# Designs tried in a protein design run: peptides against a protein of PDB entry 4GMN. Part 58

Target 1, 375 residues: chain A of PDB entry 4GMN
Amino acid sequence: RYANITLLALVTLASIGTDFQETLVKGNQGSRESPISAADEEWNGFDDADGDAMDVDQKSSSGEDQEEDYEEIDVKEDDEDDDDDSITSEMQADMERVVGADGTDDGDLEDLPTLRELIQTAVPQLIRLSNLPIDSDESLTIQSHALSALNNISWTISCLEFANGENANIHNAWYPTAKKIWRKTILPILEADSADLKLATQVTSLAWAVARVLHGETPTDGNPHRKFISLYHSSKQQAGGNSNSIEEPEDPFQGLGVKCIGVVGSLAHDPAPIEVNREVGVFLVTLLRQSNNVPPAEIVEALNQLFDIYGDEELACDKEVFWKDGFLKHLEEFLPKMRTLTKGIDKRTQPELRTRADEALLNLGRFVQYKKKHA

## One batch from the design tools (peptide; made by RFdiffusion4, then SolubleMPNN)

Design b1_p12_2_s3 (from b1_p12_2, 6 letters changed)
Fold by OpenDDE base, seed 4:
Structure b1_p12_2_s3 (fold): chain B 375 residues (1-375), chain A 12 residues (1-12)
Amino acid sequence: as target 1 above (375 residues)
Amino acid sequence: FNIPRPPPVLLP
């Protein structure tokens, strides 16, 4: 009796996450029905605003050697594990304040109280339910539905724009909760090393949704990027051996391989450690080199992740990984292979895969040209 | 290079 009520509640929460995403997608489609006239909006790279060279007169003032006595401040690392799980009343008040200020369409304002209750009330319960001891088929079913609900909520939030300070209230509310999902739900399931590919697909989908918001600020404990790279390779070995067709998802972008690439790509963004970025970058470039044995959807995702990770030349990963490890050469050598791969996709049978491959091919050409100008 | 990627399909 209780289990059926719990399952119904979990299905309802997963549905609310879906309905909210559909609402966001419909709202964003209404703004996109402006026909993008094929004006060649040249991607204006940063206009080099001719910042007037302020002649900073190098006044060579010979400042005297003051031996500043470095008092050894014995910073007692008081490891106060202040698990201040106090959702401060201030964060709640700031969420209530931002609902009132931006003159965005009246529809988005009604959904913000619901989103607040999803983040603050529902998600902590879903984390708890996803961490129940698996002792029965019923507990496994509860975990699966809790993961589906967490996935749907996390994906919906990850579809919001957070660039330029947009939705900063939602970002600030979600960010600590996303870290809790990562530490309390995702990592324990990954560490359990379950042979259940369904569970692995669910947790990897959730991990991608969470990592799309946290990026390089995703907790690095236990090297999660290596766990997802390992899972990628293990999933390929299992698919090759037993003709127990796990029905390849009808959508090529819903495969476990694509999800693994999406996670590790997101984890490699700044401010990720350069070592993490390097391992992910090498993994992604290796997929391109081995593209004859890689599904086209995984190649599209790997390219997109490489463009996002290395799109900014000011980031430490550009110099220390992209240029140092010679990634430009591998991307340039991949261009003719990508053209062949994209042309091999039938527009009639796989229209979405073809469109995304044509876009990724276009972006690869632009990206290679961009990087060659900055070499 | 922000071509908005289509959101992944939600899990049932």
Scores: peptide ipSAE 0.031, ipTM 0.771, DockQ to the pose 0.683
Fold by OpenDDE base, seed 2:
Structure b1_p12_2_s3 (fold): chain B 375 residues (1-375), chain A 12 residues (1-12)
Amino acid sequence: as target 1 above (375 residues)
Amino acid sequence: FNIPRPPPVLLP
């Protein structure tokens, strides 16, 4: 009885997350579908009407040049080599303290009571239910439904714009909760080393949704990027052996491989440690080099992640990883392979995959040209 | 780069 009520509540929470996402996607599409009114207004040629330019004779009044004698203040360069190495350590410690302060600045969600209750009341219970001991098929079912609900909520929130301080109240409320999901739900499941590919797919989907908000501020404890890279490789070995049992998801972007790439790409974003960035960058570039044996959807995702990670030249990872490890050469060498791969996708049978591959190919050409100008 | 991010993966 209690289990059936719990399962119904979990299904309801997962559905609320989905319905909210569909509403946000429709709202964001509706803002882009401001109709380009096909004002195919035929540009009827502007007839040269002979407008008489009135000759306004503005008299130049000669203002007298007062030579203000700027006294050359001889600023003595006193080269005091004050080794102010002290401020950098305090600013770094304050940044670590601000990042490490469980700032219970529960973002003011007064105007968003449903979202507040979802984050503050529902998500903590979902974390608890996802972290119960698995001792029965019933407990496994509860965990799966709790993960589905957390996934749908986390994905929905990850579709909000947080750039330039947009939705800051939601970001501030979600950020500590996202870290709690990572530490209390995602990491324990990844550490349990389960051979359950369904559970691995669910936790990796949730991890991607969470990491899309936290980026390089995602907790690095236990090197989770290496766990997802290992999971990627393990998933390929299992798919190659049993041609009969894992129906590849009908949507190529729902595959565990794509999700692993999405997680590790998100984890490698600034301010991720340079070594984490390097290991992920090398993994992604290696997929491009081995592209003959990689599903097209994973190549599309790997390219998108590389563009997101290395799109800004001011970031330390640009100099220390992208240029230092020679990633530009690998992207240039991949460009003709990407053209062949994209052309090989049937627009009729795989329209979304083809569209996203055409976009990734276009962006690859632009990205290579961009990086060549800043070399 | 304004890269279209993948649509979110909803679990059934």
Scores: peptide ipSAE 0.033, ipTM 0.775, DockQ to the pose 0.816
Fold by OpenDDE base, seed 3:
Structure b1_p12_2_s3 (fold): chain B 375 residues (1-375), chain A 12 residues (1-12)
Amino acid sequence: as target 1 above (375 residues)
Amino acid sequence: FNIPRPPPVLLP
């Protein structure tokens, strides 16, 4: 009984995190439709008149359609769905306020009651549940669901804009909680050095979501970037040995390798220690050099992380790592390989991977040109 | 869990 109620509550908190995210994605698409004024350019249609009436004969072949009478099983929809719409409406109203709020510096989430309760009440309990001793299949299930709920909440918050002081109230409320998730949930699981790839994937997903907000201010205790680099290499060694047992996720960007790259990239942003930045930058550039044996989605993520880390020339990592370690040369040498890789992705079978690779190739060309002008 | 990928920020 108590386990089932706890599991239901954890599933509900995980769903809440997903629905918030769908609402944010829809809201961010709507804000980019600035009304391009319909300039009525009367495109005078070309008058091509040639009316050649080819009379293709309708041969009426009378195929006897056997109507197989499939009995319509009248599944009574039990109308239990009325309670979910009320929670989603309050959440939508909180998200509309977040997207529309010009950042008033009051660190109180007074106007965001749902988000306040998620951060202040739910997340501390989820951290507690993720840290229970694993002594049963029930405790393992509770941990997995608590990690899933923490993941969804953390991902949703990481989709908010925090640049230029936007959403500063939410950032200020989340920041200490994100550090607590890192120190109390993520680090203990990483230190346990479990061979459980499911647990490793869950904790790495959560770590990426948290690190996307904390960036280089993520706690450096125990060199977590090295743990995620080690996890990346270990996951590749296991996949190479037992080709039959790791169901690679259907989505190439949901792979443990992509998640490891996303975490370590985020950890290497300013104000990260220069040695952390260097170790991550060398790891990412090494993936590009070894690209023949690296999944295309991991190459796309590694490129995006390199652009985000080294996009600003005023940062100490530009001089002390990017230029000093000769990264520009490696990016230039990778351009023709990236073009070949991107062209090798079938648009019909992997449309999203192809789009993301075309974008990363465009950005790589621009980034190399940018760095050459500022050399 | 479909983790929304951050849209790639196109460099200007």
Scores: peptide ipSAE 0.023, ipTM 0.723, DockQ to the pose 0.111
Fold by OpenDDE base, seed 1:
Structure b1_p12_2_s3 (fold): chain B 375 residues (1-375), chain A 12 residues (1-12)
Amino acid sequence: as target 1 above (375 residues)
Amino acid sequence: FNIPRPPPVLLP
């Protein structure tokens, strides 16, 4: 009885996460319908428009600097490593921390009461339920539904724009919770090294959603990028050997390989350690070099990740990885292969894959041209 | 580069 109520609650939370995403996507499509129809204009990079230096006369008005003393609230993360082997006490303290972190700024989500309750009330319980000892088919079912609910909530939040201080209130509420999902749900499941590809696919989907918000600020403890790269390789070895059809998801973008690429790509964004960025960048570029044996959807995702990671020349990874490790040459050498790959996708049978491959090909051309101007 | 990303994948 309790299990069925818990499962129904988890399915309901997963559905709410889905319904919220659809609502946010519909809301944001209303603002992002700047007509893509003008993007066929050649991306003339920043024209060095000759800046006629208007001499703006420095009129020295001595305004009195009121030093507003921003008391930096030093949130001492007292990592009391009390190894109290009661997973239950740690989970309770963890729930109290997630609830307490979100509860100190009750004002920030006043306009979003359902999102607040999802973050503050539901997510801590979902973290707990995802960490239950797997001793029965019932506990495995609960974990799977908790991961689905966490995935859907995390994906919904990851659809929001957080650049330039947009949705800062939601970002601030989600950020500690996202780190907690990473540390308490994602890492333990990855470390358990389960042969369950279903569980691996669920946790990798969740990890991608979380890492799309945290980017390079995702906790680097235990080198999670290497775990996901290993999982990528393991998934390819299993697909080649056992004719036990894990039904390849009907959607090519649902594959574990795509999800692994999405995670490691997100983990490699600034301010990720340069060595993490390098290992991921080399992995992604290696997929392009080996593209004859890589699904088209994984190539599309790997390209999109490379563009996002190395799209900004001001980032340390541009100089220390992209240029230093000679990635431009590999992208240039891949252009004709990408054209062939994209043309090989049937628009009738795989319209989405073809559209995304056409976009990725266009962006690859633009990106290579951009990087050549800045060489 | 504002590359349109695919919609996130919700698990059923």
Scores: peptide ipSAE 0.031, ipTM 0.772, DockQ to the pose 0.713

Design b1_p12_2_s4 (from b1_p12_2, 6 letters changed)
Fold by OpenDDE base, seed 3:
Structure b1_p12_2_s4 (fold): chain B 375 residues (1-375), chain A 12 residues (1-12)
Amino acid sequence: as target 1 above (375 residues)
Amino acid sequence: FSIPAPPPVLLP
């Protein structure tokens, strides 16, 4: 009973997070600014794959035709559907206020009641639930749902613009909570060194969403970038060996490899320690050098992360990493390989991957030309 | 399953 109510509440919180994200994506497609690579984290709904196939041993007993009159229990579908639309409408109204607010309104979270309750009330409980001792399948299920709900909320918030002091009220409310998610949920799961790739995928997605807001201000305790780089390499070794490959997600951008690249890229932004930036930058450039054995989606993500990390020449990482470690040469040598890779993607079977690869190729050409002028 | 130490990142 309590478990089912907690499960339902976690599913509802996860659903609310997805509907809100879809509304943001639909809203942003109207504004011609660069598509923020919203990782369209499709809500991986519960595959109730535990259809325990009760092996109903069909004992062929030829027993007689008793027409048991199945009284049609008129299950009144109580139209409980009305309450879900109301919550989604309040969240849509909060988001319309966020998107429509010219960043001059020192609007307290008082004007965003739904978002306030998500950040201040729901997220602290989700963090608690994600940290329960795993001693039962029920505790594992609760953890998975709590991670899903944290993921959806964190992704939705990561789709907000925070540049130039936009949404500063939301940023200021989220920032301490995001650091708490990182320290209390993400780091303990990463330190448990679990062989569970489903849990690793969920925590890596959540880590990406959180790191997209915290960037280089993400807590560096225990060198989390090295854990995600290790996870990236481990995921590639498992896919090659066991026929129990986790079904590669239908979306090539939902792969654990892409998520690992997104996390470590986000962690390497200024003001990250130069050593962290270097280790990540060298990892990303190494993927480009090894591109013949790397999925195209991971190459696209690695390029985007490199552009974002090293786009500003005033940053310490430009001089101390990009120029010092000779990254421009590797990017220039990768241009012809990227053209070949992008042309190899069929526009009919993988239209999105082809579009994002065409954009990343265009940006790579521009970025190399930019850096050559500022050399 | 120990996440193997990342292979030494090949310095470019």
Scores: peptide ipSAE 0.020, ipTM 0.651, DockQ to the pose 0.026
Fold by OpenDDE base, seed 2:
Structure b1_p12_2_s4 (fold): chain B 375 residues (1-375), chain A 12 residues (1-12)
Amino acid sequence: as target 1 above (375 residues)
Amino acid sequence: FSIPAPPPVLLP
């Protein structure tokens, strides 16, 4: 009786998360669908219509030459060799304050009461329910539904723009909760090392949604990037042995391999440790080199993650990983393979995969050209 | 079954 009420509540919370995501996606598509009015306006030729040159009169206002004698202030270059060690300690203390501020600046969601109740009331209960001891098929069902509700809420929030201080109140309310989901739900399930691929797919989907907001600020405790890389490889070994048991998801982007790539890519963004960035970058570039045996959707996701991680030349990972480990050469050598891969995708049977592969191919060409100018 | 540590990706 209590289980059925709990399951109904979890299904309802998962539905609210989905309905809110669909509303945000429709709102954001409505902003990106500038109506390409199919004005097939036939490009009619250059008609040479006559330029009447209006004579604008030359009024010669004589501005007076005030010679203001700017005294050359001889600024003596005093070569004070003062110790560069002081700036590193304040930046480190501010980074420790940003990491150590359990700033109870619970982002004021007064204007968003439904979202406030989802984050402050529902999500803590979902975290609790996802972390219950598994002792029955009923407890497994509760965990699966709690993970589904957390996934839908987290994905919905990850579809909001947070760049340039947009939605800062939502970001500030979500950020500590996202870290709690990571530490209290995701990490314990990953550490339990279950052979359940369904549970692994659910937790990896949730991990991607959370890491899409936290990026390189995602907790690095226990090297979670290595766990997801290992899960990626383990998923490939199982798919090769029993062609009968894993229904490949109808959507190629819902595969466990794509989700693993999305998580580790998101974890490798600045300010991630350079060692984490390097291990992920090397993993992603290795997928491109081995592309003959990699699903096209995983190649598309690996490319997008590489563009997002290494798109900024001011980041330490550009110099210390991208250039130092020679990633440009591997991306340039992959261009002809990506053209062949993209052309091999049937537009009729896999239209979305083909569109995203055409975009990733275009972006790869631009990215290689960009990096070659900054070499 | 412990998820085996990812094989060291030998950068060639």
Scores: peptide ipSAE 0.017, ipTM 0.641, DockQ to the pose 0.024
Fold by OpenDDE base, seed 1:
Structure b1_p12_2_s4 (fold): chain B 375 residues (1-375), chain A 12 residues (1-12)
Amino acid sequence: as target 1 above (375 residues)
Amino acid sequence: FSIPAPPPVLLP
C-alpha cells in the first residue's frame, strides 16, 4: 500500500517534469522558426563584420512551367484534441512567467509556486528516496522512479536560459539543489560501481542535466569526469560482447555514450580545474581521431562540447589546453572525415542525425577558421 | 567489477 502510493507519487513527479519540458518547447517554438533542439545552441561563430560579399552570380536558367495538377487531398486533420490533461493551469502559468520574467537576483520563487514546490519540497524527497538502502526489487524500483523524476525536473530546468542574468531567480534557487543532487544522488551511485547499465544510464542522464546548469562549478570531489569516461569505455566493451541484450535507443542521441560525452563536456567548462578540462578535451579529441569506430551521434556531441568549451579565447583553457595541446591540428585533420561521415548519413532514415551532423560540420569549419585567425 | 581507469590517451 505505501509502496504503491510512493510509486504513484514518483510517476506523477516524473510526468510533471516532462509536462514542464513540453510547455517550454511549445513556448519557444512561437518565437523562433528553427527547431533548436533543446541541446544544440548552434555555434554562430563570432560576427566578423568583414563583409566580403562573395557575389554569387545567380545564372538564371529559365525552366519551363509544367503545371502538374496536384489533387488537393483534403486531409481532414482530425484534431484529436489529445487534451493531455497532464499540464495543470498552474504549471502553464508558471511557465508563462518563466518565459516572460526579467529575473530577480534574489533566488525567490514567490511568483513560481509550482516550480518552488518542485525544487524545495519534491526534490529533497527524491534525493532521500534515491539514497535508500537497496535490499529488494521494490527498493530498486523506488530508486529508479526517483531518478527518473529527478532527471525530468533537472532536464526541464536545464532547458531554461540562464545567460545574461535571465531566469536568475530560478538559477539561484536551483543551484544549491543541483549541487545536492550531485553530491547525494549522483556521486554515491557512481561510487557503488554497479554493473547495472540501466541505472548507469539513468544516473548519467541526470548528471548531464545537472552539469548543464552547474558547468565547471560542478563538485570535483572524486574526479567524476574520470568515472564518466570510464563508464563510456565500459559501455563500449559490453556492447561489443553481447549484441543481443542492449536495445540501442531508437534516438541515437539518447545513447549512454552521448550522455557520457555531454556530462564530461559540461564538467570541463570554466571555472573547471585546467587538469579536468585537459583530460576531457583529450578524451573528446581522441573520439574524433577514432571516429571510424564511434557512432555519428557521439561525434556530433563531442564536437558541440568542444565548441562550447573552447569557443572563448579569453578563458584559461584556450591557452593552457587548446593551443598548448595542439587541438586545432586535430580538428583540421578531422574536417574531411566529418564531411565523409555526414554524407554517409541517410537523410531519409535518419533525418535528425543528418541535420545535426550538417550543423556540426558547418560549425567545425567556422570554428577552425576562427581559431586560425586568432592563432 | 572495478572499472579500470582508462589509460590516459596521450594525443601523439
Scores: peptide ipSAE 0.017, ipTM 0.649, DockQ to the pose 0.024
Fold by OpenDDE base, seed 5:
Structure b1_p12_2_s4 (fold): chain B 375 residues (1-375), chain A 12 residues (1-12)
Amino acid sequence: as target 1 above (375 residues)
Amino acid sequence: FSIPAPPPVLLP
């Protein structure tokens, strides 16, 4: 009875975290002029102003007019208005305030009551539940649901803009909580060295969400970047040996490999220790060199992380790692391989993966040109 | 910033 109530509460908190994310995505779709990343604004070489539209000379092959009379199947879109009214009016109002705040209005967390309660009340309980001794299938289930809820909340918050002092009140409330999740939930699970790949996937997802806000300010205690690199390698060894299909996630970006790359990339951002940055940068560049044996989604993520880590030339990691370890050469040598990889992705079967690979290829070209101008 | 594919929503 109490277990079922706890599980229902955890499922509800995980749903709330999802519903907030969906609302953020929907709200940001209305304001998307193409989000030039904050890195794209600083990169004069990422300005789409040089729209040299490659005139793809579509040679008009005059194929003959076979008027096949395709009967208009009037697919009545039964707009099943699944009014998934799951989003409470209070959650909607909180997300609309966060997304619609084009203003530097220091909207106190007082104006975000649901988000405040998630951060200040729910998350501390989820951290407690994720740290229960695993002595039963019930305690394992509670941990899994607590990790799911922490993941969804942490990811939703990681989708907020915090650059230029945006959402500063949310950032200030989340930051100590994110560090607490890291130290109290993520690190203990990573230190337990569990062979449970489901648990490893859950904790890695949560770690990525948390690290996307904390970046290089993520606690370096116990060298977590090395644990995630080790987990990456271990996951590849298991996938190669046992045809026990962990159902490859339908979304190629949901794979444990991508999550490991996302975590370690995020951990390597400024102000990360140069040693951490170097180990991660070498890992990411090594994936590009080994790209023939790496899933395309992991290559896309590794490229994006390399751009985000080494985009700013004023950062100590640019001089002490990027230039010193000769990363530009590896990126330049990878450019023709990336073109081949991207062209090998079928647009019909994997449209998203193809789009993200085309973007990463474009960005790789721009990034290499940018770095060559500042050499 | 390609918005990373929506984080793995661990569906309940």
Scores: peptide ipSAE 0.017, ipTM 0.659, DockQ to the pose 0.511

